# Peptides against a protein of PDB entry 3T7K, part 195

Target 1, 248 residues: chain A of PDB entry 3T7K
Amino acid sequence: KAEKILARFNELPNYDLKAVCTGCFHDGFNEVDIEILNQLGIKIFDNIKETDKLNCIFAPKILRTEKFLKSLSFEPLKFALKPEFIIDLLKQIHSKKDKLSQININLFDYEINGINESIISKTKLPTKVFERANIRCINLVNDIPGGVDTIGSVLKAHGIEKINVLRSKKCTFEDIIPNDVSKQENGGIFKYVLIVTKASQVKKFTKLINDRDKNETILIVEWNWCVESIFHLNVDFTSKKNVLYQKK

## One batch from the design tools (peptide; made by RFdiffusion4, then SolubleMPNN)

Design b2_p26_8_s4 (from b2_p26_8, 10 letters changed)
Fold by OpenDDE base, seed 4:
Structure b2_p26_8_s4 (fold): chain B 248 residues (1-248), chain A 26 residues (1-26)
Amino acid sequence: as target 1 above (248 residues)
Amino acid sequence: SSETEKAIEEALKEPIFQTDEDVLYE
């Protein structure tokens, strides 16, 4: 059926998209439309797997979903597109108007607002955002919204190698792991990096660390600090936004 | 760009974490 539908076109584009969707197409696509999209070089995957070499995200806008955040770690992210790309494409293909010898849909017209070439270009860098920021090992409180698995997975996608989950009420100093990064000549290295949810946790961890390791550098941030860093694909250590405690 | 910053700021105003189920595209 897909072949018959597409046979009316003299030439078919190859968009070369390997994509996931977030905030759109929850019901998926019918078999015919999937086949049509496949014939146009558009493959939509249910989940993010590194082996699939994903290069595209479909979303209505910038979102804080796992998929969206992880899409910024694609190598590279080639396109961040609005769902209207698929909608308009399929509408054009299913149109019975005889006058369409060609598919006239340009993917560049469907870019997600705010995901510009500057952001896309950073996904071509050989390093991940937190890797560039010398953040390798972090401490994550267990009561973080979204759950430690999801949050941890996002952080790992962006270059954090080790996620240490802290039981906020029961943790001791010995449970806190250092950020084991070799001293690079250029850049602030924090020995202890923690993502917390509450001011009480800041007080607790600051006390625990300062009582046992008084001269060490500490960075305690909210999840929004990580999200903002991901969206910019850059860590701004000069910003105090979403930083709860910093000791240089 | 100013558009990027605005879009990021808007996204940051959303709940601390969003699931696919929480984000309905109407």
Scores: peptide ipSAE 0.480, ipTM 0.913, DockQ to the pose 0.876; fails the geometry check
Fold by OpenDDE base, seed 2:
Structure b2_p26_8_s4 (fold): chain B 248 residues (1-248), chain A 26 residues (1-26)
Amino acid sequence: as target 1 above (248 residues)
Amino acid sequence: SSETEKAIEEALKEPIFQTDEDVLYE
């Protein structure tokens, strides 16, 4: 069926997209449309797997879903596109009236607002955003909204190697892990990095660390600090936004 | 760009955790 529909075109584009969707196409696609998309070099996956070499995200706007956040870790992310790309493409293909010899849909006309070439270009860097920021090992409180697995998965996609989950009510100093990064001469490295949800946790962890490991560097942030860093694909250590405690 | 910053700011105003099911495309 797909071949018959596409036979009216003399030349088919190859978009070379390996994509996931977030915030759109919840019901998926019918078999014919999936086959059409596949013939145009558009393959849509249900889940993110590293082995699939994903290079595209479909979303209506910038979202803070797991899929959207992880898409910014693709190597590289080639395109971040609005769902209207697929809608218009399929509409054009199914249209019987237009003797269109060619599919005339430009990917660049469907870019997600705010995901520009500057952001896309950073996904071509050999390092991940937190790797560049010298954050390798973090402490994460167990009561974080969204769950430690989802949050941890996003952080790992962006270069965090080790995630230590802290039981906020029961943890001691010995449960807190250091950020094991070799001192590069010119970069401020925080020995302890923590993601917390409450001010009471800040008080607890600062006391535990300062009482046992005096004069060490500490960074305590909210999840939004990580999200903002991911969206920019850059960590701004000059900003106090979403930073709950910092000791240099 | 100003557009990028606005779009990021709007995204940050959304609930801390969005699932695919929570985001309705209208």
Scores: peptide ipSAE 0.479, ipTM 0.913, DockQ to the pose 0.845; fails the geometry check
Fold by OpenDDE base, seed 3:
Structure b2_p26_8_s4 (fold): chain B 248 residues (1-248), chain A 26 residues (1-26)
Amino acid sequence: as target 1 above (248 residues)
Amino acid sequence: SSETEKAIEEALKEPIFQTDEDVLYE
């Protein structure tokens, strides 16, 4: 019983973590360890649900998994931790040799490399990254690796309201949706935003748009543009990295 | 930070989409 194991400690920390795991703990935890973690204020969820008010991600490093990308949309993300936090914690708790009267594990010692306070602080902002960038409606090609549902779900978590899926070989101009954002004074608004996978798609969509809606603003990017924006929790419109076509 | 940029760059070198199953942590 978890209670018997924890009885050796006179004081238990409350870490207050509601977490998901990615790239670690594929086999999960046994029932005793889950109970132990729960007693320490650590609850691990299998999936991301908004109702769970998740505040933590466990991962060995920065990953481009759905869970990791979505964790940066938590409100706020309080902690991004290496799996060694749980490993060391459970090891200390199960240790019979050390006369430990208290658990001595500091969360800050287990931060994921590259996820610093600057990134964490941006998760406290009242807006999402693409919302701040005035990107609400996008066009997504149907042949994107990972699938339109997963990619779309990540984008929605970060403030994109509408995902329009384009059949790359069959789409016409009428299938392309505009980014319906009111002209806010701060920052460039692109009327058409597209995520594509191939150079041929760039040629096709630029032609379709320019032939039918002349002089409108267009942004065509790769998925990595979105990922990089998510990792930074900021869209840098000055960067040409992963931008395939831009018309201001 | 430079550390953050490096870590992001390394992450971006990975396949366009990663599943939890594809990332085994031993």
Scores: peptide ipSAE 0.479, ipTM 0.912, DockQ to the pose 0.864; fails the geometry check
Fold by OpenDDE base, seed 1:
Formats: sequence, C-alpha cells, structure tokens
Structure b2_p26_8_s4 (fold): chain B 248 residues (1-248), chain A 26 residues (1-26)
Amino acid sequence: as target 1 above (248 residues)
Amino acid sequence: SSETEKAIEEALKEPIFQTDEDVLYE
C-alpha cells in the first residue's frame, strides 16, 4: 500500500532521521504511515537506546521529559522538529492531487522554537555537558521527583559517570561521595556535588561535610540547575539560579 | 538568542519532572 501511494512521486527524499517522539504522537502511527516514513528515511523508535544512534527528536516545544532531555545528548542531535513536519509530510503524500511530482517539505521550516544551530552545534562536541564542567560523580537525594533511576539516567546521558543515592534522613558523611576528577581541563572542581529537594537537606549536608572535611568545595543545587544546564548544553558557574549552596 | 532563553524559561516553569503522558500536544 505504501509503495502504491509513493509511486506517484518521481523522486523520494531521504531524510535520514532516527527519531523519538515526546509530547506528540501518543497513539503512534498506522502501519501504512510507518512504511511511508521508512521509505523516506524516517525511522521512529519507541525508546532511546544508544545502539540506535538516534539523531532526531519530535516535540511541540522544549520539554523537560526524559526523552527530550536525553535527545540533547545525541551524537549529534541533527534535528529537533515539531510534529507538524510529519503531519504535513503525510498530508502531502496522501493528497490525491495528481500534480505533485515531488515532496516539498523542508526540515528547517519545522524546527522547535528555541533549539537553534547554537544548541545543535554543541551536540557535536566530543564531551558531554557535565563532563565539560568537571562533574563526574554526584550525590542525589532519594526523594527527588521523577525518581532516582530516571533522573540518574538523564544525568548519565549527559556525562555523569557515578550517581550516589543518598537516603536523606539516614545518611552520614561517609555516605557522601566526592567528585573525583583526575584531569582539570576547564577550571575549578567542586569536591562535593549534591542535588537536593529541600532546604533541610542543604543544612544537613553542609553540616556533615563542613564538620568532617573542612574547607572543601561544595556545590548543592536543585534539579532545575541540571535541566537548565542541559537545555543550554553549558554549565554556568557564575549563575546563582537554582544553586542552594556554594562554597568555592 | 532571546528566543532560546524565552523558550527555556517557559520549559523551566513546568513541573519539575514531566512524563510523556503529562504533556499535551497543543
């Protein structure tokens, strides 16, 4: 069926997209449309796997879903596109107007607002955002919204090597891991990096660290600090936004 | 760009964690 539909076109584009969707196409696609998309070099995956070498995200706007956040770790992210790309493409293909010899859909017309070439270009860098920031080991409180597995997975996609989960009510100083970075390429290193949810946790962890490891560098942030860093594909250590405690 | 910053700020105003099920296509 897909072949018959596409036979009216003299030439078919190859978009070379390996994509996931977030915030759109919840019901998926029918078999015919999947086959049409496949013939146009558009393959849509249900989940993110490193082996699939994904290069595209479909979303209506910038989202803070796991898929969207992880898409910014693709190597590279070639395109971040609005769902209207697929909608218009399929609409044109299914159109009974015999006069269309070519598919006239330009990918650049469907870019997600705010995901520009500057952001896309950073996905071509050989390092991940937190790797560039000299953050390899972090402490994560166990009561974080979204759960430690999901949050941890996003952080790992962006260069965090080790995630230590802290039981906020029961943890001691010995449970807190240092950010062990052997090579200083790009500036200062925080010995302790923590993602917390509550002011009480800030007080607890600062006390534990300062009492036992005096004069060490500490960075305590909210999850939004990580998200903002991911969206920019850059860590701004000069910003106090979403920073709860900092000791340099 | 100003457009990028605006879009990021809008995204940051959303719940601290979003699932695909929580996001509506507009």
Scores: peptide ipSAE 0.479, ipTM 0.912, DockQ to the pose 0.818

## One batch from the design tools (peptide; made by RFdiffusion4, then SolubleMPNN)

Design b2_p27_1_s1 (from b2_p27_1, 14 letters changed)
Fold by OpenDDE base, seed 5:
Structure b2_p27_1_s1 (fold): chain B 248 residues (1-248), chain A 27 residues (1-27)
Amino acid sequence: as target 1 above (248 residues)
Amino acid sequence: MKDKELGSDKKEDEELINEFIEKSNSE
């Protein structure tokens, strides 16, 4: 059926997209449309797997979803596209009236606002954003909205190797892990990095660390600090935004 | 399944997503 529909075109583009969707296409696609998209070099996956070598995200805008945040860790992310790309493409293909010899849909017309070439270019770097920031091991409070597994999975996709989950009510100093990064000469390394949800946790962890490990470097941030770092694919240590406590 | 936004308190984002879904289903 797809072949018959596509037979009216003299030449078919190859978009070379391996994509996931977020905030769109919740009902998926019918079998014919999937086959059409496949013939055009567009493969849509339900979930992110490293083996699939995903290079594209479909979303209506920048979203704070697991899929969107992880898409910025693709190697590389080639395109971040609005779902209208697929909609317009399929509409053109199913159109009976247009004696179109060619499909005239340009990917660049459907870029997600705020995902610019600077962001895309950073996805070609051999390192991840938190890796570049010398953040390898973090402490994450167990009451984080979204859950430690989802949040942890996003953070790992962006170069955090070890996530220590802290039970905020029961944790001691011994439960807090150091950020075990070899002191590279030129980067501010924080010995303790913590993601917290409450001001009371800042007070608790700051006290625990300062009482037992005096004069060490501490970074305590909100989840939004991580999100902003991901969206920019850069950690700005000069910004106080979403930083709850910093000791250099 | 709808993907959940992580740390977005903004009702606006959910509304925009829903609006898009409705438009996409009506076409």
Scores: peptide ipSAE 0.174, ipTM 0.606, DockQ to the pose 0.235
Fold by OpenDDE base, seed 1:
Structure b2_p27_1_s1 (fold): chain B 248 residues (1-248), chain A 27 residues (1-27)
Amino acid sequence: as target 1 above (248 residues)
Amino acid sequence: MKDKELGSDKKEDEELINEFIEKSNSE
């Protein structure tokens, strides 16, 4: 069926997209449309796997979903597109009236607002955002909204090597792991990095660390600090936004 | 399954996603 539908076009574009969808196309696509998209070089996957070498995300806007956040870790992310790209493409292809010899849809007309070339260019870097920030080992409280597995998976996609889960009510100083990074001469490396949910946790962890490991550097942030860092593909250590405690 | 948003209490984002789904299903 797809071949018969596409036979009216003299030339077919190859978009070379390996994509996931978030916030759109929850019901998926019918078999004919999947076949059409495949013939146009558009492959849509249900889940993110590193082996699939994904290069595209479909979403209506910037979202705080696991898929969207992880898409910014693609190597590279080539396109972040609105779902209207697929809708308009399929609509044009299924249109019987258009004697169009060619599909005239430009990917650049469907870019997600706020995902600019500056962000896309950073996905071509050999390092991940938290790796560039000298953050490799973090402590994550167990009561984090979204769950430690999902949050941890996003953070790992962005260069966190080790995630230590802290039981906020029962943890001691010995449960807190250091951020084991080689001291590069010119970068403010935090020995202890923690993601917390409550002000009471800030008080607890600052006390535990300061009582046992005096004069060490501490960074305590909210999840939103991580999200903002991911959305910009840059850690801004000058910003106090979503920073709960900092000791340089 | 709807992808869960992480750390946004923003009801607004869910509404926009739902609005898009409704629009896409009506076309």
Scores: peptide ipSAE 0.176, ipTM 0.611, DockQ to the pose 0.234
Fold by OpenDDE base, seed 4:
Structure b2_p27_1_s1 (fold): chain B 248 residues (1-248), chain A 27 residues (1-27)
Amino acid sequence: as target 1 above (248 residues)
Amino acid sequence: MKDKELGSDKKEDEELINEFIEKSNSE
């Protein structure tokens, strides 16, 4: 069926997209549309797998979903596109009225607002955002909204190697792991990095660390600090936004 | 299944945090 539909076009574009969708296309695509998209070099995957070498995200806007956040870790992310790209493309292809010899859909017309070339260019870097920030090992409280597995998976996609889950009510100093990064000359390395949800946790962890490991560097942040860092593909250590405690 | 958003953009969480930082620095 797809071949018959596409036979009216003299030339077919090859978009070379390996994509996931978030915040759109919840019902998926029918078999004919999947075949059409495949012939146009558009492959849509249900889930993110590293082996698939994904290079595209479809979303209506910047979203705080696992898929969207992980898409910014693609190597590289080539395109972040609005779902209207697929909608308009399929509409044009299924249109019987337009004796269109060619598909006239430009990817650049469907860019997600706020995902600019500066962000896309950073996905071509050989390092991940938290790797560049010298954050390798973090402590994550177990009561984090979204769950430690999902949050941890996003953080790992962005270069955090070790996620230590802290039982906020029962943890001791011995449960807190250091950020084991070799002292590189030019970056403020925090020995302890923690993601917390509550002010009471800040008080607890600062006390535990300061009482047992005096004069060490501590960074305690909210999840929003991580999200902002991911959205910008840059950690801004000068910003106090979403930083709960910092000891340099 | 709809993808779940991880956290909210709401400013209310920022205000609580800023108040906490200010209180913690004053003690």
Scores: peptide ipSAE 0.199, ipTM 0.568, DockQ to the pose 0.227; fails the geometry check
Fold by OpenDDE base, seed 3:
Structure b2_p27_1_s1 (fold): chain B 248 residues (1-248), chain A 27 residues (1-27)
Amino acid sequence: as target 1 above (248 residues)
Amino acid sequence: MKDKELGSDKKEDEELINEFIEKSNSE
């Protein structure tokens, strides 16, 4: 059926997209439209797997979903597109009115607002955002919204190697792991990095660390600090935004 | 399955997702 629909075009584009969707197309696509998209070099996946070499995301805007946050870790992310790209493409293909010999849709007209070439270019770097920031081992409180598995999966996609889950009510100093990084010459290394949800946790962890390891560097942040770092593919250590405690 | 938002802006993003679904179904 798809072949018959596409036969009216003299030339078909090859978009070479391996994509996931977030915040759009919840009901999926019908079999004919999936086949059409496949013939145009557009393959949509349900889940993110590294083996699939994903290079595209469809979303209506910048979202704080697992898929969107992980898409910024693609190697590289080639395109971040609005779902209207697929909608307009399928409309043009199914249109009986236009004697169109060629599909004329420009991908650049469908870019997600706020995902610019500067962000896309950073996805071509050989390192991940937290790796570049010398953050490899973090402590994560167990009561984080979204759950430790989902949050942990996003952080790992962006270069966190080890995630230690802290039971906020029962944890001791011995439960807190250091951020073991080799001294790179130019970056402030924090020995203890923690993601917390409450001011009471800041007080608890700062006390535990300072009582046992008084001279060490500490960074305590909110989840929003991680999100902003991911959205910019850069950690800004000069910003106090979403930083709850910092000791250099 | 709807992707869950990770953070404080959950309500606004859910509304936009719903609006998009409604527009896509009306066309």
Scores: peptide ipSAE 0.170, ipTM 0.600, DockQ to the pose 0.233

Design b2_p27_1_s2 (from b2_p27_1, 15 letters changed)
Fold by OpenDDE base, seed 1:
Structure b2_p27_1_s2 (fold): chain B 248 residues (1-248), chain A 27 residues (1-27)
Amino acid sequence: as target 1 above (248 residues)
Amino acid sequence: MKDKELGENEKEDEELIEEFIKKSNEE
């Protein structure tokens, strides 16, 4: 059926998209539309797998979903597109009225607001955002909204190698892991990096660390610090936004 | 299924957080 629908076009674009969707297309696509999209070089996957070499995200806007956050770790992310791209494309293809010899839809007209070429270009870098920031090992409180597995998965996609889950009520100094990174000359390396949810946790962890390992560098942040770093594909250590405690 | 947004952490004791931020800037 799809082949007959597409046969009216003299030339078909090849968009070369391997995509996931978030915040849109919850009901998926019918078999005919999937086949049409496939013939146009658009493959939509249900889940993110590294083996699929995903290069595109469909979303109505910047979202704080696992899929959206992980899409910024694609190698590279080629396109971040609004769902209207697919909607308008399928509408044009199913339209019987106009003898359209060609599909006239430009990908660049459907870019997600706030995901510009500067962000896209950073996805071509050989390193991940937290790797560039010398953050490889972090401590994460067990009561984090969204759950440690989901949050941890996003952080790992962005270059954090080790996530230590802290039981906030029962943890001791010995439960806190150091951020073991080789001192590169030019970057402020924090020995202890922690993601917390509460002021009481800041008090607890600062006390535990300062009592046992005096004069060491500490960074305690909220989850939003990580999200902002991901959205910009850059860690801004000059910003105090979402930083709860910092000792250099 | 709708993807869950990973929203903002609930800030308990905002005043205490602000005090810690202030202290961290003075050190």
Scores: peptide ipSAE 0.156, ipTM 0.534, DockQ to the pose 0.242
Fold by OpenDDE base, seed 4:
Structure b2_p27_1_s2 (fold): chain B 248 residues (1-248), chain A 27 residues (1-27)
Amino acid sequence: as target 1 above (248 residues)
Amino acid sequence: MKDKELGENEKEDEELIEEFIKKSNEE
């Protein structure tokens, strides 16, 4: 069926997109439209798998969804596109009125606002954002909204190697893991990195660490600190935004 | 199939994100 629909075009573009969707297309696509998109080099996947070599995200805007946050870890992310790209594309293809010999849709006209070339270029780097920031091992409180599995999965996609889940009410100093990063010369490496949800946890963990490991560096942040770091593909250690406690 | 307006799906994800943020601040 798709071949018959596409036969009216003299030349078909190959967009070379391997994409996931978030905040759009919840109902998926019909079989004909999937086949059409496939013939145009657009493959849409339900879930993110590293083996699929995904290079595109469809979303209406920058979202804090697992899929969107993980899309910024693609190697590289080639395109972050609004769903209108697919809508307009399918509309043009299904249109019987226009004797269109060619599909005239430019990917660059559908870029998600705020995902600029600077962000896209950083996805071509050989390292992940938290890896570049010398954050490899973190402590995550078990009561984090969204759950430790989802949050942990996003953080791992962005270069966190080890996620230690802290039972906030029952944890001791021995439950807190250090950020085991070899002393690189020039960068302030935090020995203890923690993601927490409330001020009481800050007080607890700062006390536990300072009582047992008095002179060590500590970074305690909110989840939003991680999100902002992901959205920019850069950790800004000069910003106090979403930092709850910092000891250099 | 009614073309679900793209706007309704945005609200749901925004609401989920806002709820996620709000729950993070209330606990």
Scores: peptide ipSAE 0.028, ipTM 0.467, DockQ to the pose 0.056; fails the geometry check
Fold by OpenDDE base, seed 5:
Structure b2_p27_1_s2 (fold): chain B 248 residues (1-248), chain A 27 residues (1-27)
Amino acid sequence: as target 1 above (248 residues)
Amino acid sequence: MKDKELGENEKEDEELIEEFIKKSNEE
């Protein structure tokens, strides 16, 4: 059926998109539309797997979903597109107007607002955002909204190698892991990096660390600090936004 | 299934996603 629909076009584009969707197309696509998209070089995946070499995300805007946050770790992210690209493409293809010899859809007209060339260019860097920031090992409280598995998976996609989950009520100093990073020339190095949810956790962890490991560097942040760092593909250590405690 | 948002903007983004779904079904 798809072949018959596409036979009216003299030339078909090959978009070479390997995409996931977030905040759109929850019901998926019908079989004919999937076949059409496949013939146009558009393959949509349900989940992110590194083996699939994903290069595209469809979303209505910048979202704080796992898929959106992880899409900024693609190697590279080629396109971040509004779902209207697929909608308009399928509308043109299903149109009974005989005069369409070619599909006239420009990918650049469907870019997600706020995902500019500067962001896309950073996805071509050989390193991940937290790797560049000298953050490899972090401590994550177990009561984080979204869950430690999802949050940890996003952080790992962006270059954090080790996620240590802290049982906030029962943890001791011995449960806190150091950020094992060799001194690199560029960027602040914090021996202890923690993501927390409550002011009481800040008080607890600062006391535990300062009492047992004096004069060490500490960074305690909210999840929003990580999100902002991902959205910019850069860690700004000069910003106090979403930083709960910092000792240099 | 709706992808869960991670952080403070969850409610606003959920509403916008619902509006988008509604519009896409009406067209």
Scores: peptide ipSAE 0.127, ipTM 0.602, DockQ to the pose 0.235
Fold by OpenDDE base, seed 3:
Structure b2_p27_1_s2 (fold): chain B 248 residues (1-248), chain A 27 residues (1-27)
Amino acid sequence: as target 1 above (248 residues)
Amino acid sequence: MKDKELGENEKEDEELIEEFIKKSNEE
């Protein structure tokens, strides 16, 4: 069926998109539209797998979903597009009116607001955002919204190697892992990095660490600190935004 | 399955998703 629909075009574009969707197309696509998209070099996947070499995200805007956050870890992310790209494309293809010899849809007209070339260019870097920031081992409280598995998966996609889950009520100093990174000369490496949800946790962990390891560097942040770092593909250690405690 | 937002904006994004689904079904 798709071949018959596409036969009216003299030339078909090859968009070379391997995409996931978030915040759009929850009902998926019908078989004909999937086949049409595939013939145009657009392959949509249900889930993110590294083996698929995904290069595109469809979303109505910047979202704090697992898929959107992980899409910024693609190598590279080529396009972040609004779902209107697919809608307009399929509409043009199914249109009976115009003997269109060519599909005239430009990907650049459908860019997600706030995902600029500077962000896209950073996805071509050989390192991940937290790797560049010398954050490899973190402590994560077990009561984090979204769950430790989902949050942990996003953080790992962005270069965190080890996630230690802390039971906030029962944890001791011995349960806190150090961020074991080689001292690079130019960057404030924090020995202890923690993601917490409550001010009471800040007080607890600060006390536990300072009582046992008085001279060590500590970074305690909210989840929003991680999100902002991902959205910018850069960690700004000069910003106090979403930083709950910092000891250099 | 709706992708859950991770953080404070969960409600606003659910509404936007629902609006988008409605608009896409009306065309």
Scores: peptide ipSAE 0.125, ipTM 0.573, DockQ to the pose 0.231; fails the geometry check

